# Peptides against a protein of PDB entry 5JXT: the designs that were tried, part 136

Target 1, 319 residues: chain A of PDB entry 5JXT
Amino acid sequence: SLLPKKEINVYIGMSEMQVKWYQKILEKDIDAVNGAGGKRESKTRLLNIVMQLRKCCNHPYLFEGAEPGPPYTTDEHLIYNAGKMVVLDKLLKRIQKQGSRVLIFSQMSRLLDILEDYCVFRGYKYCRIDGSTAHEDRIAAIDEYNKPGSDKFIFLLTTRAGGLGINLTTADIVILYDSDWNPQADLQAMDRAHRIGQTKQVVVYRFVTDNAIEEKVLERAAQKLRLDQLVIQQGRAQVAAKAAANKDELLSMIQHGAEKVFQTKGAFGTMAEKGSQLDDDDIDAILQAGETRTKELNARYEKLGIDDLQKFTSESAYE

## One batch from the design tools (peptide; made by RFdiffusion4, then SolubleMPNN)

Design b2_p19_8_s4 (from b2_p19_8, 14 letters changed)
Fold by OpenDDE base, seed 2:
Structure b2_p19_8_s4 (fold): chain B 319 residues (1-319), chain A 19 residues (1-19)
Amino acid sequence: as target 1 above (319 residues)
Amino acid sequence: AEAAKRAELEAARQRRLAR
């Protein structure tokens, strides 16, 4: 029988470089961040800020002129300059030692480019699929990954390209390096490993930058997922869950943790305490804290009815 | 083969950063 998947949110602090770039993004649009633009600020401007903040949470080298050089090198700086890379680097070593195989999903093909450079730097054998991958190359990559005795440890996928009905049950670990705005896209990605033919316990690690925009993206996705589940269960198909955040929701999401980011000199959380020197005990502590916070997040939304879940999306729209 | 792939990725990275 297929075991239920275990999902763990992994809450990760920003590196010092991420904090500096996060501050710079907020400062560039400070009037928007403070709500000083009033009714004149376009929803498009706020969406652009959210996208830049999400890039920062993924990797600062997604910005022009952020990567140190010339000369441009593939070295440890690729890892220690992003909190998610520090945790990923330790977690992948553990996953490999356990004889597991891993799918890594991102929304950003440009992040997959960084992850390719990382895989080559660490000597990890990998496959890649994104939205630009030709159909034949996609089949070849899937077959190469799934073949008996495949030496491919990692599969790098964009969430949307990986969601397209493929079977990757030869992997038992899923890393969501970032989250989709639509929680169903992430579920569809997980279901590539969590499907008929899986023989192992599937574990999903969802990376979430703590005290940043991604925490609010996660909360909103969890709320939407619960609402979608209740609508299906109650047969109330007419409750079109508002697919897109309103302006005030986007503003609140941008403001989340912004003050603490501006006050911070250096890195956040475990990244401030240990930096790149995370040990196995630090990873266990991060995973245990993540499991606790994941249970708390789920329990928060499981207690809410359809009307409560709708009010939480509407009351944040009427203040 | 691995050294050639590393050099290809480094060259691709440099081309991405030079844009």
Scores: peptide ipSAE 0.174, ipTM 0.785, DockQ to the pose 0.195
Fold by OpenDDE base, seed 4:
Order: sequence, then C-alpha cells, then structure tokens
Structure b2_p19_8_s4 (fold): chain B 319 residues (1-319), chain A 19 residues (1-19)
Amino acid sequence: as target 1 above (319 residues)
Amino acid sequence: AEAAKRAELEAARQRRLAR
C-alpha cells in the first residue's frame, strides 16, 4: 500500500546577502510598502514587489549584478549567499547517504539554472525539466531519471512543468524550494513521487524563508487548500475562493517581517549563528522546529470554518 | 574527468553571466 506522505515546512533564515537585497527591494518602493501610494498604487506594482521579494527568498543571484565578480566563479558563494541553498546542501548530503533520490521543484526556471550550477559544482548527477523543455526532451529526461540503476540523483523541475501527470515514483524525497500561490500545483508536484508504484515513504520538505513574504505565501496557500477541502466536503460549490490576492492582502504580505528585516544587521536565525557551517545537529534542529511549526499551522487552519477562511484578515490567525 | 568537470564549471559560470 502507498504510505501517507510526510510533509514538513522547513523554515530557513535569510543569509546576510538576502537581508541586504530584501531591504533594498523594500526601500526602492518604500512608499508602496508603507501604503502611502493611496488609490494610485497599482495592484501591478505590488505584484512586482511580491515577485522581487520571492526572488530574494530563493536566491539573491536572481538579480542583475548580485553575483560576486569579476572574476566570476562557481564556488561556495553560490551556497552561502542563500539560506535555502545552505540547508539544501546539507539536506542533499543526508538524502544521498540514505540512498534516496530527490525531486526539487521551483516556480522559477532561473532558480533551476542556479541549481544546475550547484549540481555541477557538487558533482550531483541530475535531470531538468521546465516550461521551455521540448516534449521529446521531457520524455528523455523522465526516462533517464526513472531507468533501473539510474545514476541521476536529483530531478530539477518547475512546479507546473512537473505537474503534467508524469510518474517519478523512483524518487522518495520531494523538495519544494518555493511554494506556488495555488496549493494544488504543489500537491500535483508531490503526486509525481507520491503515487501508485512508490515503494518508499515519501517525504516532502517545503522550504519557507522565515520572517519574510514566503510565510504569507504559505499561509495563503494553506488557507486556500483548507477552504477548497471544506467547500468540497460541504457541497457548497458557490464559494468561489477569490483566486487572486486583493491590493490590501498583497500589501499586508509585503509588510510581513519588513520591520524586523530593516532592523536586522547580518543574517537571520541559524544563518546568523553558523552561516554555511551547519552541521547534522543544526539540520535536525531545523527539521524538528519545522515539523512543530507545520503541525501548529495545520492545527490553526483545521479549526477555522468556511467564513473565517474567506476572511484573509491578519487578525483572525491570532485568536 | 577533471578537465570535463572544469569545462562544466566554466559553462555554468557563463550561463550565470548571461542571466
């Protein structure tokens, strides 16, 4: 029988470079961030800020001129400049040692390019599929990954490209490097490994930048997922979950953690204490804290009714 | 093997510079 998947949110502090770039993004549009733009502040401007903040949470090298150089090198700086890469680098060593194989999903093809450079640097054999990958090349990559005795350890996928009904049950670990706004896209990604034919316990690690916009992306996705489940269970087809965040929701998401980011000198959390020198105990602590916060997050949304889940108010999450 | 890895790392660097 297929074992239930284990899902763990992995809350990761920003690197010093991410904090600096996150500050710079907020400062560039400070009037919009403070809500001072009034009625003239376009939803498009807020969506652009959200997109830049999500890029920062993924990797600062997604910005032009962020990569250190010249000389430009493929070295440890690719890892230590992004909190998610530091955790990924340690986690992948454990995953490999246990004889597991891993799917890594992202919303951003440009992040997959960084992950390719990382895979080459570390000597991890990988496959890649994104939205631009030709159909024949997708089949070839899937077949190369799934073949008996495949030496491909990692499969790099964009979440939506990986969602296309493919079977990747030869992997037992799923890393969501970032979250989709639509929780169904992430579920569809997980279901590439968590499907009939899987023989192992599937474990899903969802990376979430702590004290940043990604916590609100996750909360919104979890809220939407619970709402969708309750609507199905109650037969109330008329509860069209407002698919797109409104202006005030986007503003609240941008403002989340902004003050603490402005006050922060250096990195956040374990990234401030140890930087790139995380050990196995630090990873265990991060995973254990993540498992606790995941249970708390789920328990919060399980108590909410349809009417509460429709109100995307910052206030209703604290009662 | 080492020469191949160096060529891959150089290609990776060039891809980053083109972003």
Scores: peptide ipSAE 0.148, ipTM 0.775, DockQ to the pose 0.576; fails the geometry check
Fold by OpenDDE base, seed 1:
Structure b2_p19_8_s4 (fold): chain B 319 residues (1-319), chain A 19 residues (1-19)
Amino acid sequence: as target 1 above (319 residues)
Amino acid sequence: AEAAKRAELEAARQRRLAR
């Protein structure tokens, strides 16, 4: 029988470079961040800020002029300048030693380009599929990954490209490098490995930048998932349609952790303490803390009714 | 093998710079 998947949110501090870029993004639009734009503030402007902050949480090299150079190199700076890359680098080494194979999902094809550079740098054999991948090339990549004795360790996918019903049960580890606003897209990504034909325990690691907008993206996604479940159970299909965040929700998400980011000199959390020097014990501590916070997050939303789940308030997370 | 890896790393760098 298929074993239940284990899902763990992995809460990761920003690197010093991420903190500096996160501050710059907030400072550039400080009036909008402070809500001073009032009713005249464009929803599009807030969405743009959210997208820049999410890019920062993924990797600072998603911004023009962020990559160090000249000379421009593929080196350790690709890893230590992003907290998620530091954790990914250690985690992939562990996964490989365990004889596991891994799917890595992102919303951003431009992040997959960085992950390709990383795979080549570390000597990890990989496949890639995104939204631009031709149908024939997609089939070829899937077949190459799934073949018996495949030397392909990693499959890089955009979450949307992974949504197309493909079977990747030859992988037992799923890394969600970022989260979709639609929790169903992430579930569909997990279901590529967690499906009929899987013989191992599937483990899903969801990377979440701590003290940043991604915590609120995760909370909103968890809230929506629980709401969708309750709506299906109660037959109230009409409630599912409020998919788009309002201006006040977007503003609250942008403001989350912003004060602490402005006060921070250097990196956050484990990135401040250890940086790129994370050992196996540091990874175990991050995973254990993540497992605890994941249980707490799930327990919070499991107790909420439909009416509570329709109210996205920043306060309802702390009561 | 080393020359091929250097060429791949250079191609990767060029992909980053084209973003």
Scores: peptide ipSAE 0.148, ipTM 0.762, DockQ to the pose 0.578
Fold by OpenDDE base, seed 3:
Structure b2_p19_8_s4 (fold): chain B 319 residues (1-319), chain A 19 residues (1-19)
Amino acid sequence: as target 1 above (319 residues)
Amino acid sequence: AEAAKRAELEAARQRRLAR
């Protein structure tokens, strides 16, 4: 029988470099961030800020001129300059020691390019599929990963490309390095490993940058998922889930944690305390805290009705 | 093996610089 998947949100502090770049993104458009543009502020400008902040949460080297150099190198700086990479690096060592195999999903093909550089640097054997991968190359990559005795430890996928009906039940760990705006895309990605033919407990780690826009992306995704479930259960076809965030929602998402980011001179949380020196106990603490916060998040939305879930509860970033 | 790894790391570096 297929075991239920275990889903854990992994809340990760920004590195010092991420904090600096996050501040720089907010400062560049400070009038828009403060809502000073009012009704004249374009939705496009807010969407652009959201996209830059999400890039920062993934890796600062997604920006031109962010990578340190000259000389430019592939070294430990590729890891310690992004909180998600620090956690990923420790988590992958554990996953490998357990004899597990892992799917890593991202929305950003350019992040997969950084993850390829990381895999080469660490000596991890991998496969890759994105939206540009030819059909034949996609089949070849899947077959190479799924073959008996495959030496491929990691599969790197864009969430949407990985969602296209493929079977990857030869992996038992799923890492969502970032989240889709549509929670169904992430579910479809998880269901590549969590499907008929899986023999292991599937564990899903969702990376979430703490005290940043990604917490609000996650909350919005959880709200939408619960709404979709209730609409199906109640047969209420007329509940148009507002698919696109409005301006006020986008502004609230941009403002979330911004004040604390501006006050921060270094890294956040465990990244400030230990940086790249995370041990196995630090990872266990992060995973345990993440499991607790995941239960709390789910319990918040389980109590809400359809009418409450249609209201974007912008509880102020100040409560 | 070490020379091959260096060449792969340099190729990875060049890919990042081209981004």
Scores: peptide ipSAE 0.155, ipTM 0.770, DockQ to the pose 0.521

## One batch from the design tools (peptide; made by RFdiffusion4, then SolubleMPNN)

Design b2_p20_1_s1 (from b2_p20_1, 11 letters changed)
Fold by OpenDDE base, seed 5:
Structure b2_p20_1_s1 (fold): chain B 319 residues (1-319), chain A 20 residues (1-20)
Amino acid sequence: as target 1 above (319 residues)
Amino acid sequence: MDKMIEEYDKSATRPEKTYL
């Protein structure tokens, strides 16, 4: 029988470089961030800020002029300049050592390009599928990954391209490098490994940049997922979760952790303490803390009714 | 948001990489 998947949010501090870029993004649009501009900021401007902050949470090299060079080299700086890469690098070593195979999902094809460089640098054999991958090449990549005795350890996928009904049950680990605003897209990604034909315990690691916009993206996704579940259960088809955040919701998301980011010199959390020198005990501590916070997050939304879930609650900032 | 990511992904270039 298919075992239930284990889902763990992995809360990851920003690197020093991420903090600096996060500050620069906020500073560039400080009037919009403070809500103090007498001209009500356009929803498009707020969405652009959100996108830049999400890019920063993924990797600072997603910004033009962020990567050191020329010459542009792939080395340890590709890892230590992004908190998610530091955790990924340690986690992949563990995953490989245990004889597991891994799907890595992102919303951003350009992040997959960074992950390809990383795979080459670490000598990880991989497959890739994104939204630009031709149908025939997708089939070939899936077949290459799924073949008996495949030496492909990693499958890199954009969440949406990976969502297209494919079977990847030859992997037992799923890493969501970032989260979709639609929790159903992430579930569809998980279901590539967590499907009929899976013989192992599927574990899903959801990377979440701590004290940043991604916590609010996660909260909104969890809220929407719970609302969708309750709507299905109660037959209330008219309770569409507002698919698009309003301006005030976007502003609240942008403001989340911004003050602490401005006050911080250097990296955050475990990234400040150990940086790229995370050991196995540090990873275990991050995973344990993540498992606790995941349970707490789920428990908050499980107690809420439909009417509460229709309100964007920012309450998690003060508890 | 999705469209903005898709537009970003299509427009974005990366520097040529040297692997060490």
Scores: peptide ipSAE 0.040, ipTM 0.679, DockQ to the pose 0.689
Fold by OpenDDE base, seed 1:
Structure b2_p20_1_s1 (fold): chain B 319 residues (1-319), chain A 20 residues (1-20)
Amino acid sequence: as target 1 above (319 residues)
Amino acid sequence: MDKMIEEYDKSATRPEKTYL
């Protein structure tokens, strides 16, 4: 029988460079961030801020002029300038040592370009599929990854490309480098490894930037998932899950952790304490803390009824 | 949302690598 998947949210502090870029994004639109525009604030403007903040949470080199150079080289700076890369680097080393194989999903094909550079730099053999990959090349990449005795350790995928019904049960680890706004897209991605033919315990690591917009993206996704489950169970098809965040929800998401980001000189959390010098004990502590927070998050939404789940409970971004 | 993510993904830039 297929074992239940284990899902762990991995809460990761921003690097110093991410904090600086996060501050710059907020400062550029400070009037919108402060809600000074009120009813006049464009929903499009708020959505743009959200997308820039999510880019920052993934990697600062997703911004023009962020990468140091010329010359533009792949080196340790590609890792230490993004908290997610620091954790990924240590986690992949552990995953490889245990004889596992890994799927890495992102919403951003440009993040996969960074991950390709990282794979080359670390000597990890990989496959890649994104939205632009031709159908024949997708088949070839899947077959190359799944072949008996494949030396391909990593499969890099956009979450959308991973949703296309493919079988990747030759991997047992899934890393969601970032989350989809639709939790069903992430579930569909996980189900590429967690499917009939899987012989191992599938473990899913969901990377979440701590004290940033990604926590609110995760909370919203968890609310939506629980609401979708309750609607199915209760037969209440009329509960249209609010498909799109309203302006106030977007503003609250943008404001979450913003004050602390503005006050921060340097990195956050374990990134401030250890930077790129995380050891195996630091990774274990991050994973254990993540497992605890994951249980707490799930327990929070399991107790909520349909009416409560329809309200975006923005705890005030300043509490 | 999906279209915006796709537009932002396309707008993400990284410099061409110089191999030393």
Scores: peptide ipSAE 0.043, ipTM 0.681, DockQ to the pose 0.399; fails the geometry check
Fold by OpenDDE base, seed 3:
Structure b2_p20_1_s1 (fold): chain B 319 residues (1-319), chain A 20 residues (1-20)
Amino acid sequence: as target 1 above (319 residues)
Amino acid sequence: MDKMIEEYDKSATRPEKTYL
């Protein structure tokens, strides 16, 4: 029988470089961040800020002029300048030692380009699929990954491209490097490994930048998922319509953790203490803390009714 | 949101890398 998937949110501190870029993004649009534009602030401007903050949470080298060079080198700086890369680098070593194989999903094809450079730098053999990949090349990549005795350890996918009904049950680990605004897209990604024909326990690691916009993206996704489930269970088809964040929701998401980011002169959390020198115990602590926070997050939304889930509960913004 | 990511992904380039 297929075992239930284990899902763990992995909360990761920003690197010093991410903090500096996160500050710059907020400072550039400080009037919008402070809500000084009020009703006059465009939803488009807020969406642009959200997008830049999400890029920062993924990797600072997604910004023009962020990457050190010329000369442009691939070295340890590709890892230590992004908290998610530091955790990924340690986690992949464990996954490989366990004889597991891994799917890595992102919303951003440009992040997959960074992950390709990382894979080459670490000597990890990989496959890639994104939105631009031709149909024949997708088939070839899937077949190369799924073949008996495949030496391909990693499959890099954009979440939407990987969602297209493909079978990747030859992987047992799923890393969501970032989250989709639609939680169903992430579920569809997980279901590439968590499907009939899987023989191992599927584990899903969802990377979430701590004290940043990604926590609010995750909370909103969890809220939406619970709402979708309750609507299906109660037969109330009319409730599903408000998928898009309003201006006030976007502003609240942008403001989350911003004050602490402005006060921070270095990295966050374990990234400040250890930087790139995370050991196996540090990873275990991050995973254990993540399991706890994941249970707490789920328990928060499981108690809410449809009417409560339709309200953007800013309550987590006051603690 | 997805459209903005797609527009970014199409417009952005990655510099040529030298492995050390």
Scores: peptide ipSAE 0.097, ipTM 0.729, DockQ to the pose 0.688
Fold by OpenDDE base, seed 4:
Structure b2_p20_1_s1 (fold): chain B 319 residues (1-319), chain A 20 residues (1-20)
Amino acid sequence: as target 1 above (319 residues)
Amino acid sequence: MDKMIEEYDKSATRPEKTYL
């Protein structure tokens, strides 16, 4: 029988480079971040800030002039300059040692380009699919990954490309490198591994940059998912889940953790203490803390009714 | 959101890598 999937949010501190770039993004639009733009602040401007902050949480090399060079090399700097890469690098070694195979999802094809460079650098054999991949090449990549005795360890996918109903049950680990604004897109991605034909326990690791915009993206996604579930259960089809964040919600998300980011001199959390020198005990501690915070997050939203979730603006979760 | 990600993904390129 198909085992229930285990989902763990992995809360990851920013590297020193990510903190510097996160500060720079906030400083560039400081008036918008402080809400000084008032009614004139365009939703588009706030969405742009959110997008830049999400890029920073993924990898600082998503910005022009962030990558060290010329010469541009693939080296350990590709890993230690992003907290998610440091954790990913340790997790992939563990996942490989246990004889698992892994799907890595991102919203950003440009992040997949960085992950390809990483895979080559570490000698990980991989497949890739994104939104630009031709249909024939998608089929070829899936077949190459799923073939009996495939030496492909990693499948790199955009979350959207993973939505195509493909079967990837030859993987048992799913890493969501970032989160979709639509929690259903992430569920559809997980369901590429967690479906009929899976023989292993599927484990999903959702990477979340701690004290940053991604915590609010996750909270919003969790709220929406719970609302969608309750609406389905109660037959109340009329509750149009507010699909799009309003300006105030976007502003609140941008402001989340901003003060602490400005006060931070260096990296966050375990990244400040150990940087790229994480050991297996540090990873176990991060995973255990993540499992605890995941349970707490779920328990927070499980107590809320439809009426509470509909009134739930991002402000009421912290009182 | 998706459109902004897609527009960015189309505009950005990885720097040419020097293999040492």
Scores: peptide ipSAE 0.126, ipTM 0.734, DockQ to the pose 0.585; fails the geometry check

